# Peptides against a protein of PDB entry 4GMN: the designs that were tried, part 25

Target 1, 375 residues: chain A of PDB entry 4GMN
Amino acid sequence: RYANITLLALVTLASIGTDFQETLVKGNQGSRESPISAADEEWNGFDDADGDAMDVDQKSSSGEDQEEDYEEIDVKEDDEDDDDDSITSEMQADMERVVGADGTDDGDLEDLPTLRELIQTAVPQLIRLSNLPIDSDESLTIQSHALSALNNISWTISCLEFANGENANIHNAWYPTAKKIWRKTILPILEADSADLKLATQVTSLAWAVARVLHGETPTDGNPHRKFISLYHSSKQQAGGNSNSIEEPEDPFQGLGVKCIGVVGSLAHDPAPIEVNREVGVFLVTLLRQSNNVPPAEIVEALNQLFDIYGDEELACDKEVFWKDGFLKHLEEFLPKMRTLTKGIDKRTQPELRTRADEALLNLGRFVQYKKKHA

## One batch from the design tools (peptide; aimed at target 1 N151 D251)

Design b2_p14_3_s3 (made by RFdiffusion4, then SolubleMPNN; from b2_p14_3, 7 letters changed)
Fold by OpenDDE base, seed 4:
Structure b2_p14_3_s3 (fold): chain B 375 residues (1-375), chain A 14 residues (1-14)
Amino acid sequence: as target 1 above (375 residues)
Amino acid sequence: MFVPKRLPPVKPSP
């Protein structure tokens, strides 16, 4: 009885985290669709005045009107307004406030009661459930559901903008909780060194979500970046041996390799220790050098991480790692390989992967030019 | 500072 209620509550919290993410994404799209007021800039069309009226003779060929009776297939758009009544009116109101908060409202989490209860009440219980002794299949199931709920909540919060003091109230509430998730949930599971790839994938997904907010302020205790690099290599060795058992996720971006790259890239941002930054930077650049044996989605993520880590010339890692270790040369040498890789992705069968690869290729060209200008 | 063009992040599968 208690187990089933706990599992139902965990599934509900995981759903709430997903639904909250969906509405935040929709609301951020709607706020960017501020109607470009069609300022009628009268584009004064070029008065190319040369109206040479060539009299094209009206040859009245009376082609017979074959009335092809287009059967108007009355596609009743059954607007199944799937009013997915799953989103409570209170959750919707909290989401509208998070999306509509232009950075002038020093709004306490008092104005976000659902988000407050998720961070302050639910997440501490999920951390506790993820740390239960694993002594049964029931305790393993509870841990998996607690990790799923923590993942969805953490990913939702990681989709908020926190640059320039945006959402500072949410950031300030989440930051100590994110550090607790890292220290109490992620590190103990990574230290247990379990051969369970499902658990490793869940904890790595959660670690990426948490590290997307904490960046270089993620606790460096026990060198977690090396554990995720090791997990990356171990996952590749296992996939090469047992062709039958690891259903690679249908989405290339949901793979454990992409998640490992996302974690270690996020951990290497300023103010990460220069040695952590170097080890991660060398790992990412090595993936580009070995790109013939690396999935395209992992190359896209590795490039994105390199742009974010080394995009600012004022950071210590630019001088001490990027320039000192000669990363520009490796990025320049990778440009023709990236063009070939991107062109090899079929737009019809893998539209998202192709679009993200086209963007990463565009950014790689721009980044190389930028770094040459700021040398 | 270099600013990449970015699509929205890939949502994790629930």
Scores: peptide ipSAE 0.377, ipTM 0.900, DockQ to the pose 0.764
OpenDDE base, seeds 1, 2, 3, 5: peptide ipSAE 0.369, 0.376, 0.376, 0.376; ipTM 0.899, 0.901, 0.900, 0.900

Design b2_p14_3_s4 (made by RFdiffusion4, then SolubleMPNN; from b2_p14_3, 6 letters changed)
Fold by OpenDDE base, seed 2:
Structure b2_p14_3_s4 (fold): chain B 375 residues (1-375), chain A 14 residues (1-14)
Amino acid sequence: as target 1 above (375 residues)
Amino acid sequence: MFVPTRLPPVKPLP
């Protein structure tokens, strides 16, 4: 009885986190849809006049009307309009405020009551539930749902812009909570060294969401970057042995390998220790060198992380890692391989993967040129 | 600083 109420509450919190993210994406799309005035450039169709329409008299063969009275089985599509009334007017109002808020630095979130209750009331309970002793299948289920809810909330918040002091109130409220999720939920699960790849995927997804806000300020205690690199390698060894056991997620970007790359890349940003940055940078560059055996989505994520980590020439990691360890040469040597890889992705079957690979290829060419100019 | 072109993040929602 208590477990069913707890599970329902966790499912509801996970839903709220998803719906909030959907509303963010719609709101950010709507604000970028400043009307590009369709300059109706009247493409004046070329008046190629002269095509002699040969009258092909295809003779009407009167095939007999067999009125097969197909009884229209009125399949009532019960359009269960699941009017997912899940977007409460309060969540929508909080979203409109987040998109419009020139953030006053008041970390109290007074103007964002739903987000405040998520961060201050819900997340501390989810952290508690994710740390319950695992003694039953029921406690595993509760942990999984608590991790899903933490993941959705953390991903949603990580999709907010925090550059240039945007959303500073949300950032300031979230930052200590994100560190608490890391120390209380993520690290204990990583240190438990479970063979459960489902749990490892959930905690790695949550770790990526948290690290996308904390970056190099993510607590380095216990060298978590090495744990995620080890998890990456372990996941590849298991996939190579049992072609039958874990359905690769239908979305290439939902794979544990991509999530591991996203976490370690985020952990390597300034002000991360140079040793952490180097170990991650060498890992990412090594994936590019071994690209023949690496899924395209992982290559895309590894490139994206390399651009973000080493995009600033003023950072200590530029001189002490990027230039010192000769990363430019490896990126330049990878450029023709990336062109081949990207062209090998079918636009029809994998449109998102192709689009993200085309972007990563474009950025790789630009990044190599940029680094050559700033050498 | 190099600024890459970025598509919206992939949603790794469970």
Scores: peptide ipSAE 0.348, ipTM 0.889, DockQ to the pose 0.748
OpenDDE base, seeds 1, 3, 4, 5: peptide ipSAE 0.340, 0.346, 0.345, 0.346; ipTM 0.886, 0.889, 0.889, 0.888

Design b2_p14_4 (made by RFdiffusion4)
Pose (drawn by RFdiffusion4):
Structure b2_p14_4 (pose): chain A 285 residues (1-30, 108-237, 251-375), chain P 14 residues (1-14)
Amino acid sequence: RYANITLLALVTLASIGTDFQETLVKGNQGDLEDLPTLRELIQTAVPQLIRLSNLPIDSDESLTIQSHALSALNNISWTISCLEFANGENANIHNAWYPTAKKIWRKTILPILEADSADLKLATQVTSLAWAVARVLHGETPTDGNPHRKFISLYHSSKQDPFQGLGVKCIGVVGSLAHDPAPIEVNREVGVFLVTLLRQSNNVPPAEIVEALNQLFDIYGDEELACDKEVFWKDGFLKHLEEFLPKMRTLTKGIDKRTQPELRTRADEALLNLGRFVQYKKKHA
Amino acid sequence: LPPPKPLPSKPLTS
């Protein structure tokens, strides 16, 4: 039963996690009662995956169960985070998911992040999941072991398809949990790291630049948020952004539109947004 | 200002 009974179930649940994304797209061209697949994924499939993700690991074989369990959690969490939840959008699905997303973080991402050592493959798996979960949680994400510090250290140390870089994952997840209403100091650290990435953009891969700019625009674009005054202005983030604008233009033109297109067009949007961003705040004390 | 579009990710496979 081993090869069939356990591994097959996980790989299939993960595929179900992947393919549900197509239901969302095709459904559009035409209490989760209307979405039983999603309902079953959250209420039934996910609790067992959190359990499996937790348990040792005494042996290599259970090392694979954990990995597969993390793959399924990742695919589901990612697909779900592909929904618009800003404003009142998709509120039914948000309430069904949010507590579970908190559990995945506390019971899965956090204990694994507690024992620093040793894997890169595994470190990559947890960051991908944590990024998916934090995309929904948005600073409501738990601040316990000061996880942003660990993901920040993971970025620099793992320094030894552009958008699949682990570094991009570290930028996205730390950037997502630093939105309001996060602890203002947690936001200060994450914001400082994201801006430092620009000041020292001399050697940062272009994709990591685009993610850092998107994360910043996503965080500090609302003057009513305490962190816009408490961090963005108090620490003068505006100067580095104005200084980075010329540096950003050359690196964007340094990207072969023909080899490869997506990064180029994505970076064009970031500089465009970067310019518009430097204006809007320039207009606000 | 409108929000920027998010980055894509590939699913994990075995």

Design b2_p14_4_s1 (made by RFdiffusion4, then SolubleMPNN; from b2_p14_4, 5 letters changed)
Fold by OpenDDE base, seed 1:
Structure b2_p14_4_s1 (fold): chain B 375 residues (1-375), chain A 14 residues (1-14)
Amino acid sequence: as target 1 above (375 residues)
Amino acid sequence: MPRPRPLPRKPWTS
């Protein structure tokens, strides 16, 4: 009884985190449909010519086939309005405020009561549930669902814009909680060194979501970047040996390798220690050098992380790592390989992977040109 | 349950 109620509550919290994300994604797509004025250049299409009207006349015949009275079975489409009653009017109002917040109002979380309760009330309980002793299949299930809920909430919050001081109230409320998730949930699970690749995938997904907000301010205690690099390598060794390969997720970007790259890339941002940045940068550049044996989705993520880490020339990591360790040469040498890799992705069977690879290729060309101009 | 994924990136601007 208590376990079923706890499970239902965890599923509900995980749903809320997803629905909030979907709403934020839809809201951010609608703002990009500023109508590019199609200058309808009236391409006055070619006038071409007179193709003859062949007149074929054919004539016959009268068959009287019977009007069978098809009784119109009024299939009442019971529109089962799946009233996905998951989104309360208060939650929708909070989502609209978060999407519509022009970054000038240092609004208190008092104006976001649902988000406040998620951060201040729900997340601390989820952290507690994720740290329960595993003594039964039921406790393992509770941990997995608590991690799922933490993942969805953390990902949703990580999709908010914070870079320009936007959503500063949400950032300020989330930041101490995100550090608590890191220290109390992520680190203990990573230190338990469990051979459970499912648990490792869940905690790595959560770690990425948390690190996308904390960046280089993520606690460096115990060198977590090395644990995720080790997990990346261990996951590749296991996939090569056992025919019980965990079915690679249908989405190439949900793979454990991509998640490990996303975590360590996020951990390497300023103000991360230069040695942490170097170890991550060398790892990412090494993936590009070994690209023949690396999934295309991991290459796309590794490129994107390299652009984010080394995009600013004013950062200490630009001089001390990017230029000093000769990363530009490796990126330039990778350009022709990336063109070949991207062209090898079938647009029909893998449209998202192809689109993200085309974008990463474009950005790689631009980034190399940028760095050459600022050398 | 749909797993949260990274948002589409903006094109790199120099």
Scores: peptide ipSAE 0.106, ipTM 0.803, DockQ to the pose 0.067
OpenDDE base, seeds 2, 3, 4, 5: peptide ipSAE 0.037, 0.101, 0.093, 0.038; ipTM 0.789, 0.803, 0.798, 0.785; seeds 2, 4 fail the geometry check

Design b2_p14_4_s2 (made by RFdiffusion4, then SolubleMPNN; from b2_p14_4, 5 letters changed)
Fold by OpenDDE base, seed 4:
Structure b2_p14_4_s2 (fold): chain B 375 residues (1-375), chain A 14 residues (1-14)
Amino acid sequence: as target 1 above (375 residues)
Amino acid sequence: LPRPAPLPVKPWTA
C-alpha cells in the first residue's frame, strides 16, 4: 500500500516536471517572438470604390419545400472523457509568472508557490528516495522513479534562462538543491560502479540537467568527468559486442553517449579547474578526430559543447587549453568532414538530426572564423 | 523525457 502510493506520487511528480517543461518551452518561444508590431503594416486606406449598388432584382423563385426527412442521426456524444491531463490552473499561473517575472533578487519564491513546493518539499524527498539501500526489486523501482522525477524537474529548470541575472530568484532557490542532488544522488550512484546501464542512463540524464545549471561550479570532488568519460567508452564497448544491446532510443539525442558528452561538456565550463577543462576538451576533440565511428548526434553535441566552453576569449581556458593545445587546427580539419556528415543525413527520415547538424556546421564555420580573427 | 532545446545559432559577434 505505501509503496503504491509512493510510486503514484513519484509518477505524478515526474509528469508535473514534464508538463512544466512543455509550457516553459512554449512560453519562451512566445516571448522570443517579440510581436512584430502589426501596427507598421501601413493600413492602405480603403479606396472609396463607389461600387454602384446594382439593384439585384428580387426574383421570387418559388422554393418548392422538399421536406427532406433529415434522419436525426442520434450522434451519441460519446462523452470522450477528456482525461483532463490539463496543467493545473495553479501550475499554469506559476509558469506565466516565470516567463514574465523581472528578476527580483530575493531568492524567495513567494510568487511561485508550486515551484517553491517542488524545490523545497518534493525534491528533498526524491533525493532521500534515490539514496535508499537497494535490497529488493521494489527499492530499485522506487529509486528509478525518484531519479525520473528528479530528472524531469531538473531538466525543466535547466531550460530557463539564467544569463544576465534573468530568473535570479529561481536560480538562487535551485542552486543549493542542484548541488545537493549532485552530492547526495549522482555521486553515490556513480561511486557504486553498478553494471546497470539503465541506472547509469538515468543518473547521466539527471547529471546533465543539473550540470546545465551548475556548469563549472559543479563539485569536482572525485573527478566525476572521468567517470562519465569512462561510462561513454564502456557503453560503446558493450553496444559493439552484444546484438541484444539496449534498444537505442528512437531519438538519437537521448542516447547514453550524447548524455555523457552533455555532462562532461557542461562540467568543463568556467570556472572549472583547467585540468578538468583540458581533459574534457581533449576528449571532445578526439571524438571529432574519430568521427567515422561516432554517431552524428554525439558529434553535434560535442561541437556545441566545444563552442560553449571556448566561445569566450577572456576565459582562462581559451589561452591555457584552446590555443595552447592547438584545438583550432583540429576544428578546421574537421570542417570538411562535418559537411560530408551533415549532407549524409536524410532530411525526410531524420529531420531533427539534420537540422541540428546544419546548425552545428554553420556554427563550426563561424567559430573557426572567429578564432582565426582573435588569434 | 525532456529534450534539450536546440542551441540557437550563436553569433560570435566581435
Scores: peptide ipSAE 0.044, ipTM 0.734, DockQ to the pose 0.053
OpenDDE base, seeds 1, 2, 3, 5: peptide ipSAE 0.029, 0.029, 0.043, 0.027; ipTM 0.749, 0.741, 0.724, 0.743; seed 5 fails the geometry check

Design b2_p14_4_s3 (made by RFdiffusion4, then SolubleMPNN; from b2_p14_4, 4 letters changed)
Fold by OpenDDE base, seed 3:
Structure b2_p14_4_s3 (fold): chain B 375 residues (1-375), chain A 14 residues (1-14)
Amino acid sequence: as target 1 above (375 residues)
Amino acid sequence: LPRPKPLPVSPLTA
């Protein structure tokens, strides 16, 4: 009884976290539709007139109407209005305020009561549940659901813009909680060195969501980037040996390898220690050099992380890592391989992967040209 | 549980 109520509450919190993410993604797309002034270029309709209406007279065949009296079974569609009103009107109003908030209020989450309760009341309980001793299948199930809820909440918050002081109130409220998730949930699970790839995938997904907000301010204690690099390599070794169909996620971007790359890339951003940045940068560039044996989705993620880490020439990592370790040469040598890889992706069977690869190829060309001008 | 998709990276402006 108590377990079922707890599991239902955890599923509900995880659903709410997903629905908020979908709303934020739609909202961020709508704000970029600057009205392209449809210049009314009068498309002059071509007047081509006279095509003769041929009168084809075809005849009469009298097929017998068998009136099969299908008894209209009045299936009362019980419109179970599945009020999948998973987003309460209060939650929607909080999200509309977050998307519309000019970053003027360094203030309290007073105007965001649902988000406040989520961060201050729900997340601390989820952290507790993720740290339960695993002594039963029930405790393992509770941990998995708590990690899923933390993942969805953390991903939703990571979809907010925090650059230029935007959403500073939410950032300031989330930041200590994100560090608490890292220290109390992520690190203990990573230190347990579990062979459970399901648990590893859940914790790595959560770690990516947290690191997408904390970036280089993510706690570097115990070199967690090396643990995720090790997990990346271990996951590749296990996939090659046992044809135990770990159901490869249907979405190539949901793979453990992509998630490991996303975590370590995020951890390497300024103000990360230069040695952490170097180890991650070398790992990412090594994936590009070994691209023949790397899934295309991992190459796309590794490129995006390299652009985000090394896009700014004013950062210490540009001089001390990017230029010093000769990364530009490796990126330039990878351009023809990326063109071949991208062209090899079938647009019909993998449209998302092809689109993301076309974008990453375009960005790689631009990034190489940028770095050559600033050499 | 629906898994959050990684956000697309905005194309670098040349």
Scores: peptide ipSAE 0.028, ipTM 0.731, DockQ to the pose 0.079
OpenDDE base, seeds 1, 2, 4, 5: peptide ipSAE 0.026, 0.026, 0.025, 0.026; ipTM 0.746, 0.747, 0.749, 0.739

Design b2_p14_4_s4 (made by RFdiffusion4, then SolubleMPNN; from b2_p14_4, 5 letters changed)
Fold by OpenDDE base, seed 5:
Structure b2_p14_4_s4 (fold): chain B 375 residues (1-375), chain A 14 residues (1-14)
Amino acid sequence: as target 1 above (375 residues)
Amino acid sequence: MPRPKPLPQKPWTA
């Protein structure tokens, strides 16, 4: 009875975290659908005037029109409006306030009561539940659901803009809580060195969400970046040996390898120690050098992390790592490989992976040109 | 799942 109520509450908190995330994504898309008037500047193609009309007389072979009467199977889309009535009117009002915030209002968390209760009341309990002694399948289930709820809440908050003082109230409330999740949930699980790949994937997803807000201010005690790099390598060794298909997640960006790259990339941002930045930068550049054996999604994530880490020339890591360790040469040498990799992705079967690879290829070209200009 | 934030507009993305 108590376990089922706890599980229901954990599932509800995980759903709340997901629904809030989807609403933030939809709200950010609606603000970009300001019609860029495609001024179709009709690029008036070059008047290549020389119209030598070679009349190729292709003979009309009259193939008989077999009208195959494709019976339109009227697939009644049973719109099962699964009205997931999980969103309270108070949650909806908080979500609308966060989505509609023009980033200028240092609104108090007093105006975000549901988000306040999530951060101040729910998350401390989820941290406690994620640290229960694992002595039963029930305690393992509770830990997994607590990690799922922490993951969804942390991911949602990590989707908010915090640059230039945007959402500073939410950032200031979340920041100490995020550090507490890191120290009390993430580090103890990483130190337990469990062979459970499901648990490792859950904690790595949570670590990425937390590190996307904390960046280089993420606690560096015990060199967690090395643990995630080790986990990355261990995950590759297991996939190569037993053809027990760990079903690669349908979304290539949900893989443990991508999550490990996302964590260590986020940990390497300023003001991270230069040695942490170097070890991560060398890891990421090494993935590009070994790209023939690396999934395309991990290459896309590794590129994006390199751009985020080294995109600012005023940072100490630009001089002390990027230039000093010769990263520009490796990025330039990777350009032709990235073009081949991106062209090898089928747009029909993997449209998102192809789009993100095309973007990463474009950005790699621009980044290399920028760094050559600012050398 | 949220699309990873588009890279912050960096001076090199302009």
Scores: peptide ipSAE 0.045, ipTM 0.735, DockQ to the pose 0.044
OpenDDE base, seeds 1, 2, 3, 4: peptide ipSAE 0.028, 0.026, 0.042, 0.032; ipTM 0.750, 0.751, 0.736, 0.732; seed 2 fails the geometry check

Design b2_p14_5 (made by RFdiffusion4)
Pose (drawn by RFdiffusion4):
Parts: C-alpha cells; structure tokens; sequence
Structure b2_p14_5 (pose): chain A 285 residues (1-30, 108-237, 251-375), chain P 14 residues (1-14)
C-alpha cells in the first residue's frame, strides 16, 4: 500500500488544492455550505496535513511524506490567499480559514524554522507556505520566534522564471507580516530591510525589486497607521524612495519587453506606483 | 513544486 496508500493521497490532495483555483475563476464567469470542496479541504484535509508535516523524519521515506504534506498545505494556502479579503470581502471564507492559517504557522512553519539546518529545497518549501499564510494573516500573523529575522537571514544567505526566486519569497512573506497591526519594531526591521534593498539595488534581481516596492506600497500607504509616523517618517524612508526613483527607471527600461513580457509590464506598474507614492506622502507631514 | 506567481498590486492614489 505504501506507494499507493500514502503518497498518492497527498499528491491528490495537493492537486485538489491546485484545481480548486479554477472553481473560483469559472464560478465567477457565471457555513462553507456553498463550497463543500473548500469546506472539506479546511476542516478535514488540512488537520491531517499539519500532523504529517510535524512528525519525523526519522527516515528518508518520511522525509518525502513531510515534503508532500508541505506541497499540499502550500497549494491550498496559496489558492485561498488568491481571494480578496480586504474590507469585508469574502468574510465567510476568511473566518473559516484564519484560525487554521494560524495553526499552520504555529504548528508547521515555526517548528521547522526552529532547526536552521540544512536543506535548500525544504527551506524553499516552508517560505513558499509561510508567504501564502502571511498574505491572509497581514501582521496579525504570529510574532513568536521573531520569524521575520529568520526569513531575512534566509534571503541574504541563499545569495551564493524571475518570480519563482526564493529571494522573492523571502521579500513577500516578511513584507506581508509587517503590515499593521504588527509590533512596531518588527515593522521597523522589515521596513529597514525592504528599503536597504533599494539603497543597495545595485545587485538585486529586478523581480525582487518589484516585490520590495509592492510590499512597501502595501505597508506604508496609510497615514493613520502608527508605523507610517513611527517608522516611515521617523527613519526618513521618503529620501531613499525619492533617490531610488531615477535608479528604478533605468532598470525597468533594462528589461526586454519581448523576453520576457510579464516582469517588464509588472515593473512598469511599480515605477508608476512609485511615482504616485512619492507624491502622496510628500503631501503629508 | 507548483509555480506561484504573485498578483498585481492596486494603483496608488495621488
């Protein structure tokens, strides 16, 4: 039963995680009672995957179970994080998911992040999941082992398709958990890292620049948030952004629209937003 | 592993 009984179940649950995304798209062209597939994925499929993700690992075979269990968690978490939850949007699904997303973080992402060593493949898997979970959690995400520091160190050290880079994943997840209402110091560190990326943009891959700019716009675009005054202004983030604007224009034009288009058009939107962003705050003490 | 492409950001107001 081994090759069929266990691995097949996980790969299939992960595929179900992937393909539910098509239900969301096709459903639009036309208490999760209306979404039984999603209901079963969260209430039933996910608790077993958290269990499997936890357990050793005593042997290589269970090294594969953990990996496949992480693949399913990843696909589900990603698909779910493809929903709009800003404002009151999709509130039914948000309440069904949010506590479970917290569990995945505490019981899965965090213990694995505790033992630094050694894998790159696995380090990549946990960051991808943590990025998916933190896209929903938005600074409500737990701040326990100061995980942002670990993902920050993971970025620099793993320095040795542009948007699949692990570095992009480190930027996104640390950027997502630094939104309000996060600890103001956690926000200061993450914001400093994201801005430092620009000051030293001399060698940062263009995709990681685009993600850093989107994460910053996503965080410091509300003057009512304590971190806009407590960090953005207190540390003068505005100067680096004004200084980076010329540097951002040349790198964008340095991208072959024909080879490849997506990064180029994405970077165009970031400079556009970067310009509009430099204005809005310039107007606010 | 499945490739995950990040969504586009919203426009910044002026």
Amino acid sequence: RYANITLLALVTLASIGTDFQETLVKGNQGDLEDLPTLRELIQTAVPQLIRLSNLPIDSDESLTIQSHALSALNNISWTISCLEFANGENANIHNAWYPTAKKIWRKTILPILEADSADLKLATQVTSLAWAVARVLHGETPTDGNPHRKFISLYHSSKQDPFQGLGVKCIGVVGSLAHDPAPIEVNREVGVFLVTLLRQSNNVPPAEIVEALNQLFDIYGDEELACDKEVFWKDGFLKHLEEFLPKMRTLTKGIDKRTQPELRTRADEALLNLGRFVQYKKKHA
Amino acid sequence: PTAHHPPRAHPVPT

Design b2_p14_5_s1 (made by RFdiffusion4, then SolubleMPNN; from b2_p14_5, 6 letters changed)
Fold by OpenDDE base, seed 5:
Structure b2_p14_5_s1 (fold): chain B 375 residues (1-375), chain A 14 residues (1-14)
Amino acid sequence: as target 1 above (375 residues)
Amino acid sequence: MTKQIPPRAKPVPV
């Protein structure tokens, strides 16, 4: 009886985390229908520097309009009115405030009561439940559901914008809690060296969500990046040896390999120790060199992580790792391989993977050009 | 600003 109530509460908390994420994603998609003007926007890094508007003289070269007839894929919205009674009016009001706040407000979570209770009341209990001694199938089930709830909440929060002091109130409330999740939940499970791939996948997903907010400020105690790199390699060795197909997740971006890359990439951001950054950077560049045996989704994630880590030239890792270890040459040598890889993805069967690969290929070209100008 | 498609971890369906 108590176990079933606890499980229902954990499922409900995990649902709340999901529904909040979906709404944040939908709210941010409505602002994205600005047509990608195929302007030759040079990638200038991530510097918010007030760079003087260079008057680019638009020399109009009239090239002939080939109207490529874009077949309008009439996505029939099947209006299945699934009455998702899951969202409380208080949750919806908090979601509307988070999506609508151009909030330079360093304020308390006073205006976000549901999010406050999630961070301050629910998450500490989820951390406790994720750390129960595993002595029964019931305790294992409770741990798995607690990790799922922590994952969904952490992912949702990691999808908020925190650049330029945006959502600073949420960031300030979450940051100490994220460090507690890392130290109390993630590290102990990673140290237990469990052969449970389900548990490893749950913890790696949670670790990525947490590391997407903490970046290089993620606690480096015990070199967790090496554990995730080891887990990456171990996951590949198991897939090659047993015809027990771990069903490759239908979504290529939900694979344990992608999650490991996302974690270690996030851990390597400034102010991470240069040695941590180097070990991660070498790992990521090595994936590109070995790309013939690497899933396309892992290549896309490894490229995105390399852009995010080395996009800023003012960071110590640019000079001490990127240039010093000769990463530019490896990225240049990878460009032809990335073009072949991207063209090999069927747009009809894997539209998301193709779109993300086309973007990563474009960004790789721009990034290589940028780094050559700033050499 | 090249809007990088944010890394999609799905919430785990519970």
Scores: peptide ipSAE 0.066, ipTM 0.820, DockQ to the pose 0.091
OpenDDE base, seeds 1, 2, 3, 4: peptide ipSAE 0.064, 0.064, 0.065, 0.063; ipTM 0.818, 0.820, 0.822, 0.817

